# Peptides against a protein of PDB entry 9GMZ: the designs that were tried, part 271

Target 1, 343 residues: chain A of PDB entry 9GMZ
Amino acid sequence: TGFPLELLTRPATERLAYFENYTVAHPRLKEVYEILMRTIAEPAGASFIFVYGASGVGKTTLRLRVEQKLTELALPKLESDRARVPVVGIEAIAPESRYFNWKEYYTRALITLEEPLIDHKFDYGVRGISRDNFGKINVESKVVAPALRRALENALIHRHPDVFFVDEAQHFGKVASGYKLQDQLDCLKSLANMTGILHCLLGTYELLTFRNLSGQLSRRSVDIHFRRYCADSPEDVQAFKSVLLTFQQHLPLAETPNLVDHWEYFYERTLGCIGTLKDWLKRVLSDALDREATTITLKDLQKRALSVAQCQKMFKEIQEGERQLSETEADVQNLRSALGLGA

## One batch from the design tools (peptide; made by RFdiffusion4, then SolubleMPNN)

Design b2_p26_3_s3 (from b2_p26_3, 15 letters changed)
Fold by OpenDDE base, seed 4:
Structure b2_p26_3_s3 (fold): chain B 343 residues (1-343), chain A 26 residues (1-26)
Amino acid sequence: as target 1 above (343 residues)
Amino acid sequence: PELQPLETSLRKNLEEQRERLNQYKL
């Protein structure tokens, strides 16, 4: 089953939007989704979930799918509990300064907590935070970060989301000193403890550095590795080819392109990261739609591919992250063996 | 797909935590 054939008669914008909104249910995404959904439903005293993996592996897609599912599951309860927000998701922004902008973070979190459909006016207990008639939060420039934190704590308690997502959470680690990184961890830990809301941090392998700084978070956190597909695994290669087959069927073009025959080239330029693959195909689809093309060719793919230099940089970052995880796994196994526990 | 050691340990930890939560509800 491919794309709806009616899309071939639709505007390029609708055809592109279809592909943008399309999600391939690939094995790694399904596995991480199932673990994440189970952990959110039964956090068992966890205050944090860390989801780490390569850039472009599909973490944002995972978040959005979980947000959608949590919203769907909450709908029957939202009719009776009009104050509840089922899920909150924000993206952490890379700080322009050597310091993480907590004021901006809290402001964005507050804005995201205010769904337009929530008729329940919540008083944040902070002067200079107001909600307009359109459901938009206005935060006055005079409101300081400690006041915004209290407003967010109160809002999270009142709205009681099942989880608070922070995507691109490695940006918390981009502080000029280890001391400030610890302060950020303690700040997040305090927010989770004060609200009782489960926090899920999604990010690159740079989250491992952030995770390792807090031995106290280790007891209250769940770690989920969102792996890429590896070319040395026949199963992973088959899964990657199956993703290519699915994408070629879901490109809203008159002629189905043969992506599978070029699987090695797709692997070389995506490193087994399905998000990188999707973004590449989206760019190529956009170019094809702009020229009213019936299909896409290898030349069209090559025009929008990541450069070899970009892939080499990304691969080094992946290898370093995978190495750090392998060392941690070996240390756990060595500790278990030394304790006389089976591996 | 065989769960790698970290994921296996995570599942086991989640199961143990679930069992503990069920024991506290009894």
Scores: peptide ipSAE 0.000, ipTM 0.239, DockQ to the pose 0.026
Fold by OpenDDE base, seed 2:
Structure b2_p26_3_s3 (fold): chain B 343 residues (1-343), chain A 26 residues (1-26)
Amino acid sequence: as target 1 above (343 residues)
Amino acid sequence: PELQPLETSLRKNLEEQRERLNQYKL
């Protein structure tokens, strides 16, 4: 089933919003979603979930879909437990300095946890944290990071989310020294342990640096690799073509564009990353709607494509991440062979 | 059925997060 045909009579803004809100259930997204949902339901003593993969692979879409599902599952229980927040999701910000801004992180987490419409308001026990007349949290600039941490710990315990999502979590690793990176990991580990809240860190392959530094986190973490589609896999090519076909059917245009015939060009400019593909098609759709065009042409696609230089940079970052994972798998096989455990 | 204030707010926060994510990628 394609888009609702009634959209063709609707304003360009409504047509664009339809496509923006549309999510393709592609195989890799479904697989990672099922693993992540299962791991959240049964963490088996894990304190962390690491979800890593290429930029634009669809990690944000995954997070939002899981947040939606956890919310839907919690709704019947929220009538009895009005203090509960089913899920919390924040984005980690790149540090402006060699130090991660924990004060900003804790402030954002608190603001996200304390939804203005939650009836059950608790006191944080921290001076300089208040609620406005609309119930929104305000944190005074004088509040220090250790006090904000205690407030967040109390809020997480009281609200008891099934998971705390941190998107762009590689930004914790953008610190100048290995010691500082360990300090950040220990800080996160302590927060998860003190609250009993499962943390899910979503990020690029730079997040693998966290995995490699903490042999202790490895025992209490679940790793989920969100892979791109690879052109050397016939199954992955077929899945990518199926995504193009689905997007083709869900572009609210009078004439269905033939995206599938251009699959190689779409692959070249997205590296098999469905988020990158969606973002590209969204830009092209916006341009088409602004022109009142009946369809999308190859020229329209070319106008909004990532440059070859951008794709080459992104591809190098992907190859380095995939290499690090492959080396780890080979090291495990070598270790197994050396232990006399068969391959 | 009137969506409970919390559901409406969680949806609004999800929408605002989507909008912010859409604004950062333009």
Scores: peptide ipSAE 0.025, ipTM 0.529, DockQ to the pose 0.033
Fold by OpenDDE base, seed 3:
Structure b2_p26_3_s3 (fold): chain B 343 residues (1-343), chain A 26 residues (1-26)
Amino acid sequence: as target 1 above (343 residues)
Amino acid sequence: PELQPLETSLRKNLEEQRERLNQYKL
């Protein structure tokens, strides 16, 4: 079981697109997917889901798979309810200024909710929000953040998505000196409460700061840790090797490269993050296709690998996040023990 | 090409991975 052999006669663009669109199933992705889908179906009064893990662990792949599934499940209802959007996903942008740009956030969220292909055009009663000839939302520069918030609240209520995704949500934590991160969290909490729409924040371990700062968010949030594969776990090493074997079989090359024999090098340069691995292999595949190469060599891999310095930086960020979680788990055990709940 | 339901493709891919891992342990 591998790529369709017909791809070997196809243009390099089609071969690359096949690999880009290919998703390897792996244990951590499946586990987090099942938890996330269950939580979206039965939020049990939660207003937030936090999905945190290493950069390049595969959070964007998780989001896209959940978005696809929620869309598929909604299709029968969308025939009758043409106003509904089953799922909405945005990426939070790092502010160029020291301040989080709420106006830009609300504008991007509104543009994403108001898909041009939606037949049911709603008037939000906000002057300076219009649609172009293609049905795309246009927001005039004069529209202020409070008006955009009201428009977004009305859009979320009217479109009624099952979940609102915010990718790279750690960028909400980039507050200037003197602003409280708490005020931003309270703003997001208010938006979720006013709309009744479940929010899922995807991001790095920096999202743990959001959980710790608001004891009120903790009561209305579900936390999902998207773990990397760890080299100290034989099961995780075996899962990582299985992912390499699957990618090896799905690279549309005339000769199947032996990726599994180089598993340690792949682990060293990805830190057990499958997204980082996929992106690396994509770059190497692109180079191989441009050269009309029959296979991928170790030299081709080395040319597109992350540097040791990049890996060391990423590893420090991972270790700090994993440490904070381990301390939190210990604090929960200490709290249980102090409450007279057995270990 | 019928888009195999993502769950069926994920399950089949995980089962095929388990079978291959079992064949590699044998």
Scores: peptide ipSAE 0.022, ipTM 0.548, DockQ to the pose 0.024
Fold by OpenDDE base, seed 1:
Structure b2_p26_3_s3 (fold): chain B 343 residues (1-343), chain A 26 residues (1-26)
Amino acid sequence: as target 1 above (343 residues)
Amino acid sequence: PELQPLETSLRKNLEEQRERLNQYKL
């Protein structure tokens, strides 16, 4: 089944919004979604979940789908427990300085957790935190990071989300020294322990460096690898072609473009990352709608493609991440062998 | 059914997060 044909008579803005809101269910997304949902339901004493994979693999799409599902599942209970927020999700900001801005992190987390329309307003016990006339949290500039942390701890305990998501979590690792990186990890660990709230950190393969710094986190963390599709796997190639087929059926254009015949070019410029593919097709669709075009051509695709230099850079970052994981698997096998545990 | 105030707020927050993510990638 393709897009609703009525969209062809609708404004370009509605046609674009349809495609933006459309999510292709693909094997890797489904697998990681099922693992993540199960781990959130049954954390088995874990305090952290790490979801890592290539930039543009679809981690944000995964987060948003899990947030939607956790909200849907909580609705019947929210009628009786009006203090509860089922899920909270923030994006970590890249630090402008060599130091992570904890004040900004706690402020954004608190603003996101404290929904304006929640019936049970909470006293944070901190001067300079208030609600505006619209019920939105306002944090005065004079409020210091330790006070914001206490407010967030109290809010997390009171709202009791099933999970706290932090997207782009590799930005915690973008600090000038390994010592500061350990301190940041200990701060997050302390927040999770003090609140009893499960934290899920989503990020690039740079998140592995952050994860590996604490041997104590490894005992209380679950790892989820969100893999790209690999061109050396016939099954992965078939899955990637199936995604292209689905996207071509869901582009709200008068003539269905043939994306599948160009699968190698799409693979070359996305590295098997479905998020990168969707973002590319969105830009091309926007251009086609602005021109009132009936279809998308190869020339339209080429105009919005990532450059070869961008793809080469992204591919090196992917190869380094995949290498680190493969080395870790080999080290585990070597450790097992050295312990006299069979292969 | 009309969404409860909290359900509407959570949906709006999810939409605003999607829009921000779209703006950072464009």
Scores: peptide ipSAE 0.020, ipTM 0.447, DockQ to the pose 0.034

Design b2_p26_3_s4 (from b2_p26_3, 14 letters changed)
Fold by OpenDDE base, seed 2:
Structure b2_p26_3_s4 (fold): chain B 343 residues (1-343), chain A 26 residues (1-26)
Amino acid sequence: as target 1 above (343 residues)
Amino acid sequence: MALEPLDTSLARDLEKMREQLNKKKL
């Protein structure tokens, strides 16, 4: 099962859009998707889900897939409850200063909760929050962060999403002091507790530093590690090759490129991260379509590959994150052994 | 072991959902 052959007669823009919209349901994505969907359905008193993994592993793809599925599952209820939003997803912005911009965070969350298509006008009870004639929220510059927080709390309670997603959540950790980082965790924890809405924070391994600062969150959080594929695992290598096989069948080119034979080069330049792989193939496909090329060559791949220096930097960040997780597992085993529980 | 294509059912279901959502937004 490959791409629709009719795409070969379609414009380059439609061919590219097909590949951009195409998602490989690779084993790690399926596993994390199933765990995340189950945890959202049955949070068991959890207030937070942490999804962490390498940059380019596919966290944004995971989020978008869960958002789509939660929306699908909610559709029958949304017909009766026009106030309900099934899911909310925002991206945390990197702070321009040593302080996280909570005002911007609350504003973005409010804007996302108020899709223009929501017929039910909610009064936020906050002066300086208005809707335009198109139903878009406008937040006046005079509105302070505590007022926006109350507006968001009320909106989350009223809209009652099954989960609130925050992508790039490591940006909460980009604060100059551990004290301020704890205050941010306590702020998020308070928001989740006051609204009763489950929060899912997706991020890089930098999110672990944020997660580890709150021993109290450990009792009310679920951790999901979105692992990359590892070249030392035969199963992971096989899965990675199967991803390459699937992508080569879904590149809308006249001749199917042999990506699988180059699997080691793809692994070297992606570190087993499927998002990185997809983004690389998108760039190469775009170049091939612009040249009206019949296929993709190794030279085309090499032109758009990440540099060795970029891969080495990314690999160090991955190794540090994987190390921190392994130390935590060892600490648990040491604690169990010290308690006279078998390792 | 023969390489098998990964299950793309999720991709198709999601494309259909996007098309349905886009048709409701038009």
Scores: peptide ipSAE 0.035, ipTM 0.564, DockQ to the pose 0.383
Fold by OpenDDE base, seed 4:
Structure b2_p26_3_s4 (fold): chain B 343 residues (1-343), chain A 26 residues (1-26)
Amino acid sequence: as target 1 above (343 residues)
Amino acid sequence: MALEPLDTSLARDLEKMREQLNKKKL
């Protein structure tokens, strides 16, 4: 089944919004989604989940789908427990300075914990936090980071989310020294321990450096590798082609484009990353709708493709991340062999 | 193998997981 045919009579904005909101449930997304949902439901004493993978693999899509589902699952309980927030999701910002802005992080987390439907009477115990008429938190500039941390700890305890998501979490690693990175890990670990709230950090393979610095987090963390599709795997190639087939059916155009015949070109310019593919198709769809075009062509695709130089850079970053994981897997196998645990 | 459209309904897989998780908590 393709897009609703009624969209062809709708404004370009609605047609674009349909495709933007459309998510292909591709095999890797389903697998990671299932692992993540099971881990959130049964954390088994874990305090952290690390979700790592290539840029544009679809980590943000995964987060948003988990957030949506945790919200849907919580709705029947939220009617009785109006203080509860089912899930919190924030994006970590790349620091402009060599220092991570904890004040901004805590402020964003607090703002996200204040949904309009929540019981407005929770006092954070911190002066200079107010709510507007819409329930939105305002944090005064005078409020210091340690006070915001205490407010967030109290809010997380009171709101009791099933998970706290931090997207783009590799930005915690962009600190001028390994010492400051450890301090940041210890801060996050302390926040998770003090609140009892499971934290999920989603990021690029740069998150592995962050994970490896905390030998104590390893015992209380679950790792989820969100893999790209690999061209050397016939199964992955078939899955990638099936994603293209699905997208071509869900582009709200009068004539269905043949994306599948160009699968190698799509693979070359996305490296098997479905988020990168979707963003590319979104740009091409927008251009087609602006021209009132009936379909998209290879020329339209080429106009919005990532450059070969961009793809080469992204591929080097992927290869380094995949290498580090393969070495870690080999080290585990070597350790098992050294312990006399058979293969 | 023939190319088949991928089911985009994460919702159904999630409902099954909800049922399984509720059965384990009982």
Scores: peptide ipSAE 0.096, ipTM 0.598, DockQ to the pose 0.210
Fold by OpenDDE base, seed 5:
Structure b2_p26_3_s4 (fold): chain B 343 residues (1-343), chain A 26 residues (1-26)
Amino acid sequence: as target 1 above (343 residues)
Amino acid sequence: MALEPLDTSLARDLEKMREQLNKKKL
């Protein structure tokens, strides 16, 4: 099974778009997807889901696939309930300042929630929020963050999504003081409580700092660790090689490149992160298509690889996150042993 | 062990999960 051979006669843009839209259902993605979908279906009184893992592990791919699925699941009900939105997903922007821009966050959330195709116009009860002739939400510069929050709360209650996704949620944590981090968590907690909408925060291991600061969130949150593949695990190495085999079959080139024989080099430059691998292959494919090349060579891979210095930085961030999680697991085992429950 | 290509259709796994989740809600 490979790419549709008809793509070889198509423009480079269509060939690239095929690969961009292509998702390998690798074991860790399947596992996390199953846990996430189950948790959304049966939150058991949870108000938050934290999905954390390395940068480039594939969290955005996970989110988009869950959003797609929740939309597909809701389609039959949306015919009768035209006000309902099945899912809302936004990406948190890295603040240009040392402070998270809540006004921008609420504006983006409202724009995403209020797609032009929604027939039921909602009155936000806020002056300076309007729809243009295309149904696009316009927020006047004079509208303040508390008013946007109230508009978002009302919109979330009215649209009743099964989940509210925030991707790159570690950007909430990029605040000059730990006190402001708590205030941000309290804002998110209040939004979830006021709306009754389940929030899913996806991000790097920096999300663990959020998880640890709020003892109150701990009682109402589900944690999902999106792990990378580890080279010290034979099973993880085999899964990583199977991902390479799948990608090489889905590169829309005349000659199938042998990526699997270079698995160690791919592992060295991706740290077992499949998103990083896909982004690398996408860049290399783009270069190959621009040259009308029949295949991808090791030299083409080397031109678009992350530098050793970038990989070393990423690896240190991963090791710190994995260490914090292993300490937490050890603390749980120590607590169980101290309670006489056994290890 | 021979390397097997991973199932490319998240859509099929998603459909199987849909059937399982719907069977639990019934």
Scores: peptide ipSAE 0.020, ipTM 0.501, DockQ to the pose 0.222
Fold by OpenDDE base, seed 3:
Structure b2_p26_3_s4 (fold): chain B 343 residues (1-343), chain A 26 residues (1-26)
Amino acid sequence: as target 1 above (343 residues)
Amino acid sequence: MALEPLDTSLARDLEKMREQLNKKKL
């Protein structure tokens, strides 16, 4: 099944929006999605889920699809419980300073949780938190981080989401090393424990450094590795080609482009990351639609490709992350062997 | 193996998971 053919008579904006909203259910995304949904449904006393993988692997797409599904599953309950929010998702911001901005984090989390359209308005007993005329949360500059934390704790308890998502969660680790990083972990742990809300941290392999600092979080965490497709795996290459075939059928163009024949070039410039691939194809589709082109060519692809230097940098970051995971797996095996649990 | 388009219907697999979760709660 391809794109709806009626899109060829629609404006370029609708054609682009179709492709933007289109998600390929590729094997790695499906696997991680199923694991994540099961873990959210049956956390078994976990307080954290860590989802880590390469930049552009599709973690944000995973989050958005889980958010959509949790919302869909909650709809029958939301009709009777107008206070409930089924899911909350935020993106962690990179700190401009050597310190993580907890005030900004709590503010954004509270704003996201306190959606303007929610019928049950709540007063969290914090002076300087209000709703505007549109029902949006406003936080005055005088409100301090500890007060915002208490407001967020109360909001999370009252709204009772099935999960709290934090995308780009590696940014929690981008602070001065040592004591301050432990304090951040303890803050997150305390928030999860005080609210009883499951937290899912999605991030790059830099998230592993943050995860490994708290032996106490490890006891209450589930790990999900969102792997890229590897060119040394025939199965991964086949899956990557199948993704290209699916995308070429869902590009709303008069003539179906042949992406599959260029799979090596797509792999070279995406490193097996489907998010990077989708973003590339979106840029190329936008250019084609702006020109009223019937198809896309290799020249159109080349014009919007990441540079070799960008790909080399991204590949080094991936290799370092994959190495750290392999070492961790070896360390676990060595520990099991040393404990007499067998190999 | 022939290249086949990937099924994009995450919706169908989720209905099956919902049915399984409902069967475990009974």
Scores: peptide ipSAE 0.024, ipTM 0.520, DockQ to the pose 0.198

